# Designs tried in a protein design run: peptides against a protein of PDB entry 5VJI. Part 2

Target 1, 62 residues: chain A of PDB entry 5VJI
Amino acid sequence: NTLVVLHKSGLLEITLKTKELIRQNQATQAELDQLKEQTQMFIEATKSRAPQAWAKLQASLT

## One batch from the design tools (peptide; aimed at target 1 K36; failed a check: too like the target's own chain)

Design b2_p25_6 (made by RFdiffusion4)
Pose (drawn by RFdiffusion4):
Structure b2_p25_6 (pose): chain A 56 residues (1-47, 54-62), chain P 25 residues (1-25)
Amino acid sequence: NTLVVLHKSGLLEITLKTKELIRQNQATQAELDQLKEQTQMFIEATKWAKLQASLT
Amino acid sequence: QALQAELDQLKEQTQMAIEAVKSKA
């Protein structure tokens, strides 16, 4: 059984962990993209209504 | 690790920007 070989070879475990790591990394990429947008909005306002509206 | 470092750096820049906005308000 291919599942048995995959398990016994240690690659099943590694595959699952890599998948979860990929998921985690993608989630952090999304947090970063959002934080980039928020930061840019903040910096422009330091140079205002958009910031206030986005807060309220 | 590179993605986390970029995220931490950008959080610091964001905090400074928030403080600057509060000062201006």

Design b2_p25_6_s1 (made by RFdiffusion4, then SolubleMPNN; from b2_p25_6 with Q1S L3T M16E A20K S23E)
Amino acid sequence: SATQAELDQLKEQTQEAIEKVKEKA

Design b2_p25_6_s2 (made by RFdiffusion4, then SolubleMPNN; from b2_p25_6 with Q1S L3T M16E S23A)
Amino acid sequence: SATQAELDQLKEQTQEAIEAVKAKA

Design b2_p25_6_s3 (made by RFdiffusion4, then SolubleMPNN; from b2_p25_6 with Q1S L3T M16K S23K A25E)
Amino acid sequence: SATQAELDQLKEQTQKAIEAVKKKE

Design b2_p25_6_s4 (made by RFdiffusion4, then SolubleMPNN; from b2_p25_6 with Q1S L3T M16E E19K S23E)
Amino acid sequence: SATQAELDQLKEQTQEAIKAVKEKA

## One batch from the design tools (peptide; aimed at target 1 L32 I43)

Design b2_p26_2_s2 (made by RFdiffusion4, then SolubleMPNN; its pose is not in this set)
Fold by OpenDDE base, seed 2:
Structure b2_p26_2_s2 (fold): chain B 62 residues (1-62), chain A 26 residues (1-26)
Amino acid sequence: as target 1 above (62 residues)
Amino acid sequence: DEELKKKQEELEQLLEQIEKQKQELA
């Protein structure tokens, strides 16, 4: 069957690893996007004397 | 990101099909 053939050929391991790498890439990208957002909030907070901007930044870091 | 997402979906579908075959033979 397909499962046995894939296992014997090593393609099952490659397929599973590829799936995991894609998942990890997506997770890393999400972390990067979060950091970018936090950086933007930091920039906005430094430009403003409004305590709301700093509060928003603080909330994002908790 | 869209290309990687499509590849992820393709792999998930393949793995689901393999799992179904495994269950049918068990």
Scores: peptide ipSAE 0.053, ipTM 0.554, DockQ to the pose 0.019
OpenDDE base, seeds 1, 3, 4, 5: peptide ipSAE 0.034, 0.051, 0.040, 0.053; ipTM 0.534, 0.547, 0.545, 0.549

Design b2_p26_4 (made by RFdiffusion4)
Pose (drawn by RFdiffusion4):
Structure b2_p26_4 (pose): chain A 56 residues (1-47, 54-62), chain P 26 residues (1-26)
Amino acid sequence: NTLVVLHKSGLLEITLKTKELIRQNQATQAELDQLKEQTQMFIEATKWAKLQASLT
Amino acid sequence: LQEQLEELQEQGEELLEQIEELQEQL
């Protein structure tokens, strides 16, 4: 059984952990993209309505 | 207030650089 070989070889465990790591990394990429947008909005306002509206 | 706004801008530019670095690491 391919599932048995995958388990016994240790690659099943490694595959599952890699998948979860990939998911975590993607989630962090999304947080960063969002943070980048928020930061750019904040910096431009330091130079305003868009900031107020986005807060309210 | 102008000086405080320039400081906040600098902090924001530094945060953007940190975001780029973290994206490269991912």

Design b2_p26_7_s1 (made by RFdiffusion4, then SolubleMPNN; its pose is not in this set)
Fold by OpenDDE base, seed 1:
Structure b2_p26_7_s1 (fold): chain B 62 residues (1-62), chain A 26 residues (1-26)
Amino acid sequence: as target 1 above (62 residues)
Amino acid sequence: MQQKLQEEKKKLQEQLKAAEEKLKAQ
């Protein structure tokens, strides 16, 4: 039983902490990627003066 | 940073597998 071995070895807590750190890193990366995308949409909206580009940006913020 | 965490996770999984195989060999 993998769980029994993990617990008895003392590695369970470390494994859970590592998994949580991975999750947090992934969440932070997703937020960063979203911000990059929003920044790009803002740049395109300012360049094009097209209502569609502003509508796309607005949709991304809701 | 993410790659280092994945490497750590992989290392822990390998250690767990080795411990499990050692237990089976007893």
Scores: peptide ipSAE 0.080, ipTM 0.566, DockQ to the pose 0.069
OpenDDE base, seeds 2, 3, 4, 5: peptide ipSAE 0.073, 0.030, 0.030, 0.066; ipTM 0.585, 0.484, 0.477, 0.610

Design b2_p26_8 (made by RFdiffusion4)
Pose (drawn by RFdiffusion4):
Structure b2_p26_8 (pose): chain A 56 residues (1-47, 54-62), chain P 26 residues (1-26)
Amino acid sequence: NTLVVLHKSGLLEITLKTKELIRQNQATQAELDQLKEQTQMFIEATKWAKLQASLT
Amino acid sequence: DDSITTLQTQLTELEEQLEELQEQLE
């Protein structure tokens, strides 16, 4: 059984952990993209209505 | 201006770290 070989070889475990790590990394990429947008909006306002509206 | 530059540098460094981690996972 291919599943048995995959488990006994240790690659099943490694595959599952890699998948979860990929999911975590993607989630962090999304947070970063969002943080970049928020930061740019903040910096432009330091130079305003868009910031107020986005807060309220 | 120094605080803005520091924040922008930190965001760039975090992005690069995420790209390196993706490459390692591949």

## One batch from the design tools (peptide; made by RFdiffusion4, then SolubleMPNN; aimed at target 1 T2; its pose is not in this set)

Design b2_p27_2_s3
Fold by OpenDDE base, seed 1:
Structure b2_p27_2_s3 (fold): chain B 62 residues (1-62), chain A 27 residues (1-27)
Amino acid sequence: as target 1 above (62 residues)
Amino acid sequence: NEEALKKVKEILEKTEEELRKAQEKLA
């Protein structure tokens, strides 16, 4: 079966490790995207001086 | 990354399904 073939070839370990690496990459990318969004909200808050912009930024930090 | 993840998940899913069927057959 596929499991036996993957195990014997060493591809099972590689597949599992690859899955984990992709997961870690996605998590890091999500954190980066969040930081970018927070940075943008901060910039908008400083430019507009609008209370709603600061409220949005504050909400994103909670 | 998304396509690579989909391929890896597909391989794992098929592997797990075959393992499940094999285990059920032995039980």
Scores: peptide ipSAE 0.051, ipTM 0.600, DockQ to the pose 0.035
OpenDDE base, seeds 2, 3, 4, 5: peptide ipSAE 0.048, 0.049, 0.047, 0.047; ipTM 0.605, 0.598, 0.600, 0.597

Design b2_p27_5_s3
Fold by OpenDDE base, seed 3:
Structure b2_p27_5_s3 (fold): chain B 62 residues (1-62), chain A 27 residues (1-27)
Amino acid sequence: as target 1 above (62 residues)
Amino acid sequence: SEEEERKRKEEEELQQLIEELKKKQEE
């Protein structure tokens, strides 16, 4: 049984843990990208002094 | 057969490990 051999060697556990770490990394990266976008909108709002830029930022936070 | 019983236990342990790790991935 190949799956039993993979289990006994520890490779199956490592593989499943690696898949979980990849998933967590992807989720963290998505949150980071969202924060970067919000930061850019904040920078533009502070530079433009235009109410529209603040409205755009506020819309991104809701 | 003792060998068949050992293989059944090993497969059951494998299934338990897979389900435990799947549960952790869903949390």
Scores: peptide ipSAE 0.086, ipTM 0.620, DockQ to the pose 0.000
OpenDDE base, seeds 1, 2, 4, 5: peptide ipSAE 0.088, 0.083, 0.085, 0.084; ipTM 0.616, 0.614, 0.614, 0.611; seed 1 fails the geometry check

Design b2_p27_5_s4 (failed a check: too like the target's own chain)
Amino acid sequence: SAAAAAAAAEQAELQQLQAELAAKAAA

Design b2_p27_6_s4
Fold by OpenDDE base, seed 4:
Structure b2_p27_6_s4 (fold): chain B 62 residues (1-62), chain A 27 residues (1-27)
Amino acid sequence: as target 1 above (62 residues)
Amino acid sequence: NTEELKKVLEEVEEEIKKQLEELRKQQ
């Protein structure tokens, strides 16, 4: 069957590892996107000096 | 048979290539 072929060829291990790397990359990308958003809120808060911008940043960090 | 096995392996190799390309796009 296909599974036996995949295992014997070593492609199963590669496939599983690749799927895991994709998952890890997606998680890292999500963290990076969150950090970028928080950084932007920080920059805006420092520039605007508006209490609302600081409140928004604080809410994002909780 | 050997030809059927080769086709299955080729399909898996193409899927691995697709997954690696998707990983590169996400980076």
Scores: peptide ipSAE 0.032, ipTM 0.508, DockQ to the pose 0.839
OpenDDE base, seeds 1, 2, 3, 5: peptide ipSAE 0.031, 0.031, 0.030, 0.029; ipTM 0.513, 0.508, 0.499, 0.505

## One batch from the design tools (peptide; aimed at target 1 Q40; failed a check: too like the target's own chain)

Design b2_p29_3 (made by RFdiffusion4)
Pose (drawn by RFdiffusion4):
Structure b2_p29_3 (pose): chain A 56 residues (1-47, 54-62), chain P 29 residues (1-29)
Amino acid sequence: NTLVVLHKSGLLEITLKTKELIRQNQATQAELDQLKEQTQMFIEATKWAKLQASLT
Amino acid sequence: KEQTQMFIEATKSRAPQAWAKLQASLTSM
């Protein structure tokens, strides 16, 4: 059984952990992309209505 | 603003120089 070989070889465990790591990494990429947008909006306002509206 | 821009540049792909600059700046503080 391919599942048995995958398990016994240790690659099943490694595959599952890599998948979760990929998921974590994608989640962090999304958080960064959002943080980049929020930061840019903040910096431009330091130079305003868009910031107020986005807060309220 | 300059520190935030350095941080944002270090988070980009294929920018090892920006990541090295961030590491060097943190270790020099």

Design b2_p29_4 (made by RFdiffusion4)
Pose (drawn by RFdiffusion4):
Structure b2_p29_4 (pose): chain A 56 residues (1-47, 54-62), chain P 29 residues (1-29)
Amino acid sequence: NTLVVLHKSGLLEITLKTKELIRQNQATQAELDQLKEQTQMFIEATKWAKLQASLT
Amino acid sequence: NQATQAELDQLKEQLQAAVAALEAAVAAL
């Protein structure tokens, strides 16, 4: 059984962990993209209504 | 990944300068 070989070879475990790591990395990429947008909005306002509206 | 890291470092530096400018403005009041 291919599942048995995958398990006994240790690659099943490694595959599952890699998948979860990929998921975690993608989630962080999304947080970063959002943080970049928020930061750019903040910096431009330091140079305002968009910031107030986005807060309220 | 290196390009994204360089962009994040630049944005971090811009944010630190913007916060420092606001802190100076508040201290002047």

Design b2_p29_7_s1 (made by RFdiffusion4, then SolubleMPNN; its pose is not in this set)
Amino acid sequence: SMQALQAELDQLKKQRQEAIEAVKAKLAA

Design b2_p29_7_s2 (made by RFdiffusion4, then SolubleMPNN; its pose is not in this set)
Amino acid sequence: ELAATQAELDQLKEQLQAAIEAVKERLAA

Design b2_p29_7_s3 (made by RFdiffusion4, then SolubleMPNN; its pose is not in this set)
Amino acid sequence: EMEALQAELDQLKEQLQEAIEAVKKRLAA

Design b2_p29_7_s4 (made by RFdiffusion4, then SolubleMPNN; its pose is not in this set)
Amino acid sequence: NLQALQAELDQLKEQLQKAIEAVKEKLAA

## One batch from the design tools (peptide; made by RFdiffusion4, then SolubleMPNN; aimed at target 1 T2 V5 L6 T15; its pose is not in this set)

Design b2_p30_1_s1
Fold by OpenDDE base, seed 5:
Structure b2_p30_1_s1 (fold): chain B 62 residues (1-62), chain A 30 residues (1-30)
Amino acid sequence: as target 1 above (62 residues)
Amino acid sequence: KEKEEILKKVEKIKEETEELLRQSQEQLAK
């Protein structure tokens, strides 16, 4: 049985752990991307000092 | 014969997966 061989070889454990690490990395990257976007909105708001830019930033923080 | 072929394929995938795991761990540790 192929599944038994995969399990006994330790490959199944490694595969599952790898998949979990990839998932965690993707989640962390998404948070980082959101922070980068918020930072950019802040920069634009400080440059223009327009109420619309601040409103956009505020909306992104909710 | 089939068992031997499966074992060879599993070994190859194991090596590739272990490398991917290492890279993923390093990325998360940053």
Scores: peptide ipSAE 0.089, ipTM 0.559, DockQ to the pose 0.354
OpenDDE base, seeds 1, 2, 3, 4: peptide ipSAE 0.089, 0.071, 0.081, 0.081; ipTM 0.563, 0.523, 0.555, 0.543

Design b2_p30_1_s2 (failed a check: the pose's geometry)
Amino acid sequence: DELKKKLEEVQKILEETQEELKQAQERLAQ

Design b2_p30_2_s2
Fold by OpenDDE base, seed 4:
Structure b2_p30_2_s2 (fold): chain B 62 residues (1-62), chain A 30 residues (1-30)
Amino acid sequence: as target 1 above (62 residues)
Amino acid sequence: SMKENQELLRKNQELLRKLEEEEERIRKEV
């Protein structure tokens, strides 16, 4: 049984742990991308002084 | 955080290396 061999060798555990780390990395990257977007909205709000840009930033932080 | 993401990438790469080493071990046993 290939699955039994993979389990006994530790390969299955490594594969599952690797997949979990990939998932966690993707989640963290999504959070970073959101923070980058919020930072850009802050920069635009400070440059434009437009009330709408500040409203957009505030909405993104809620 | 960027630091956390970098560490996750490093750990992922280390696990991939271990995976490749184990796959090579299995290939030699066949």
Scores: peptide ipSAE 0.080, ipTM 0.599, DockQ to the pose 0.441
OpenDDE base, seeds 1, 2, 3, 5: peptide ipSAE 0.078, 0.069, 0.075, 0.069; ipTM 0.601, 0.599, 0.603, 0.596

Design b2_p30_2_s4
Fold by OpenDDE base, seed 5:
Structure b2_p30_2_s4 (fold): chain B 62 residues (1-62), chain A 30 residues (1-30)
Amino acid sequence: as target 1 above (62 residues)
Amino acid sequence: AMEKNQELLRKNQELLRELEKKAKEIAEKV
């Protein structure tokens, strides 16, 4: 039975842990991308005197 | 968050190496 072999070898545990780490990494990357976007909006708002740029930034922070 | 992400990547790479090793062991046993 392949499942028994996978379990006894420890491959199943490592596989499941690897999948979870990939998921967590993807979630963290999404948060980083959001922060990068917010940072860019902040930079643009500081360069622009347009109220729309500040409104966009404020909307992203809420 | 960036530091955490880097740590996760490192651990993931380590686990992938272990997976490859164990996969070879299984393939030899079958």
Scores: peptide ipSAE 0.064, ipTM 0.584, DockQ to the pose 0.483
OpenDDE base, seeds 1, 2, 3, 4: peptide ipSAE 0.026, 0.063, 0.063, 0.026; ipTM 0.431, 0.582, 0.583, 0.434

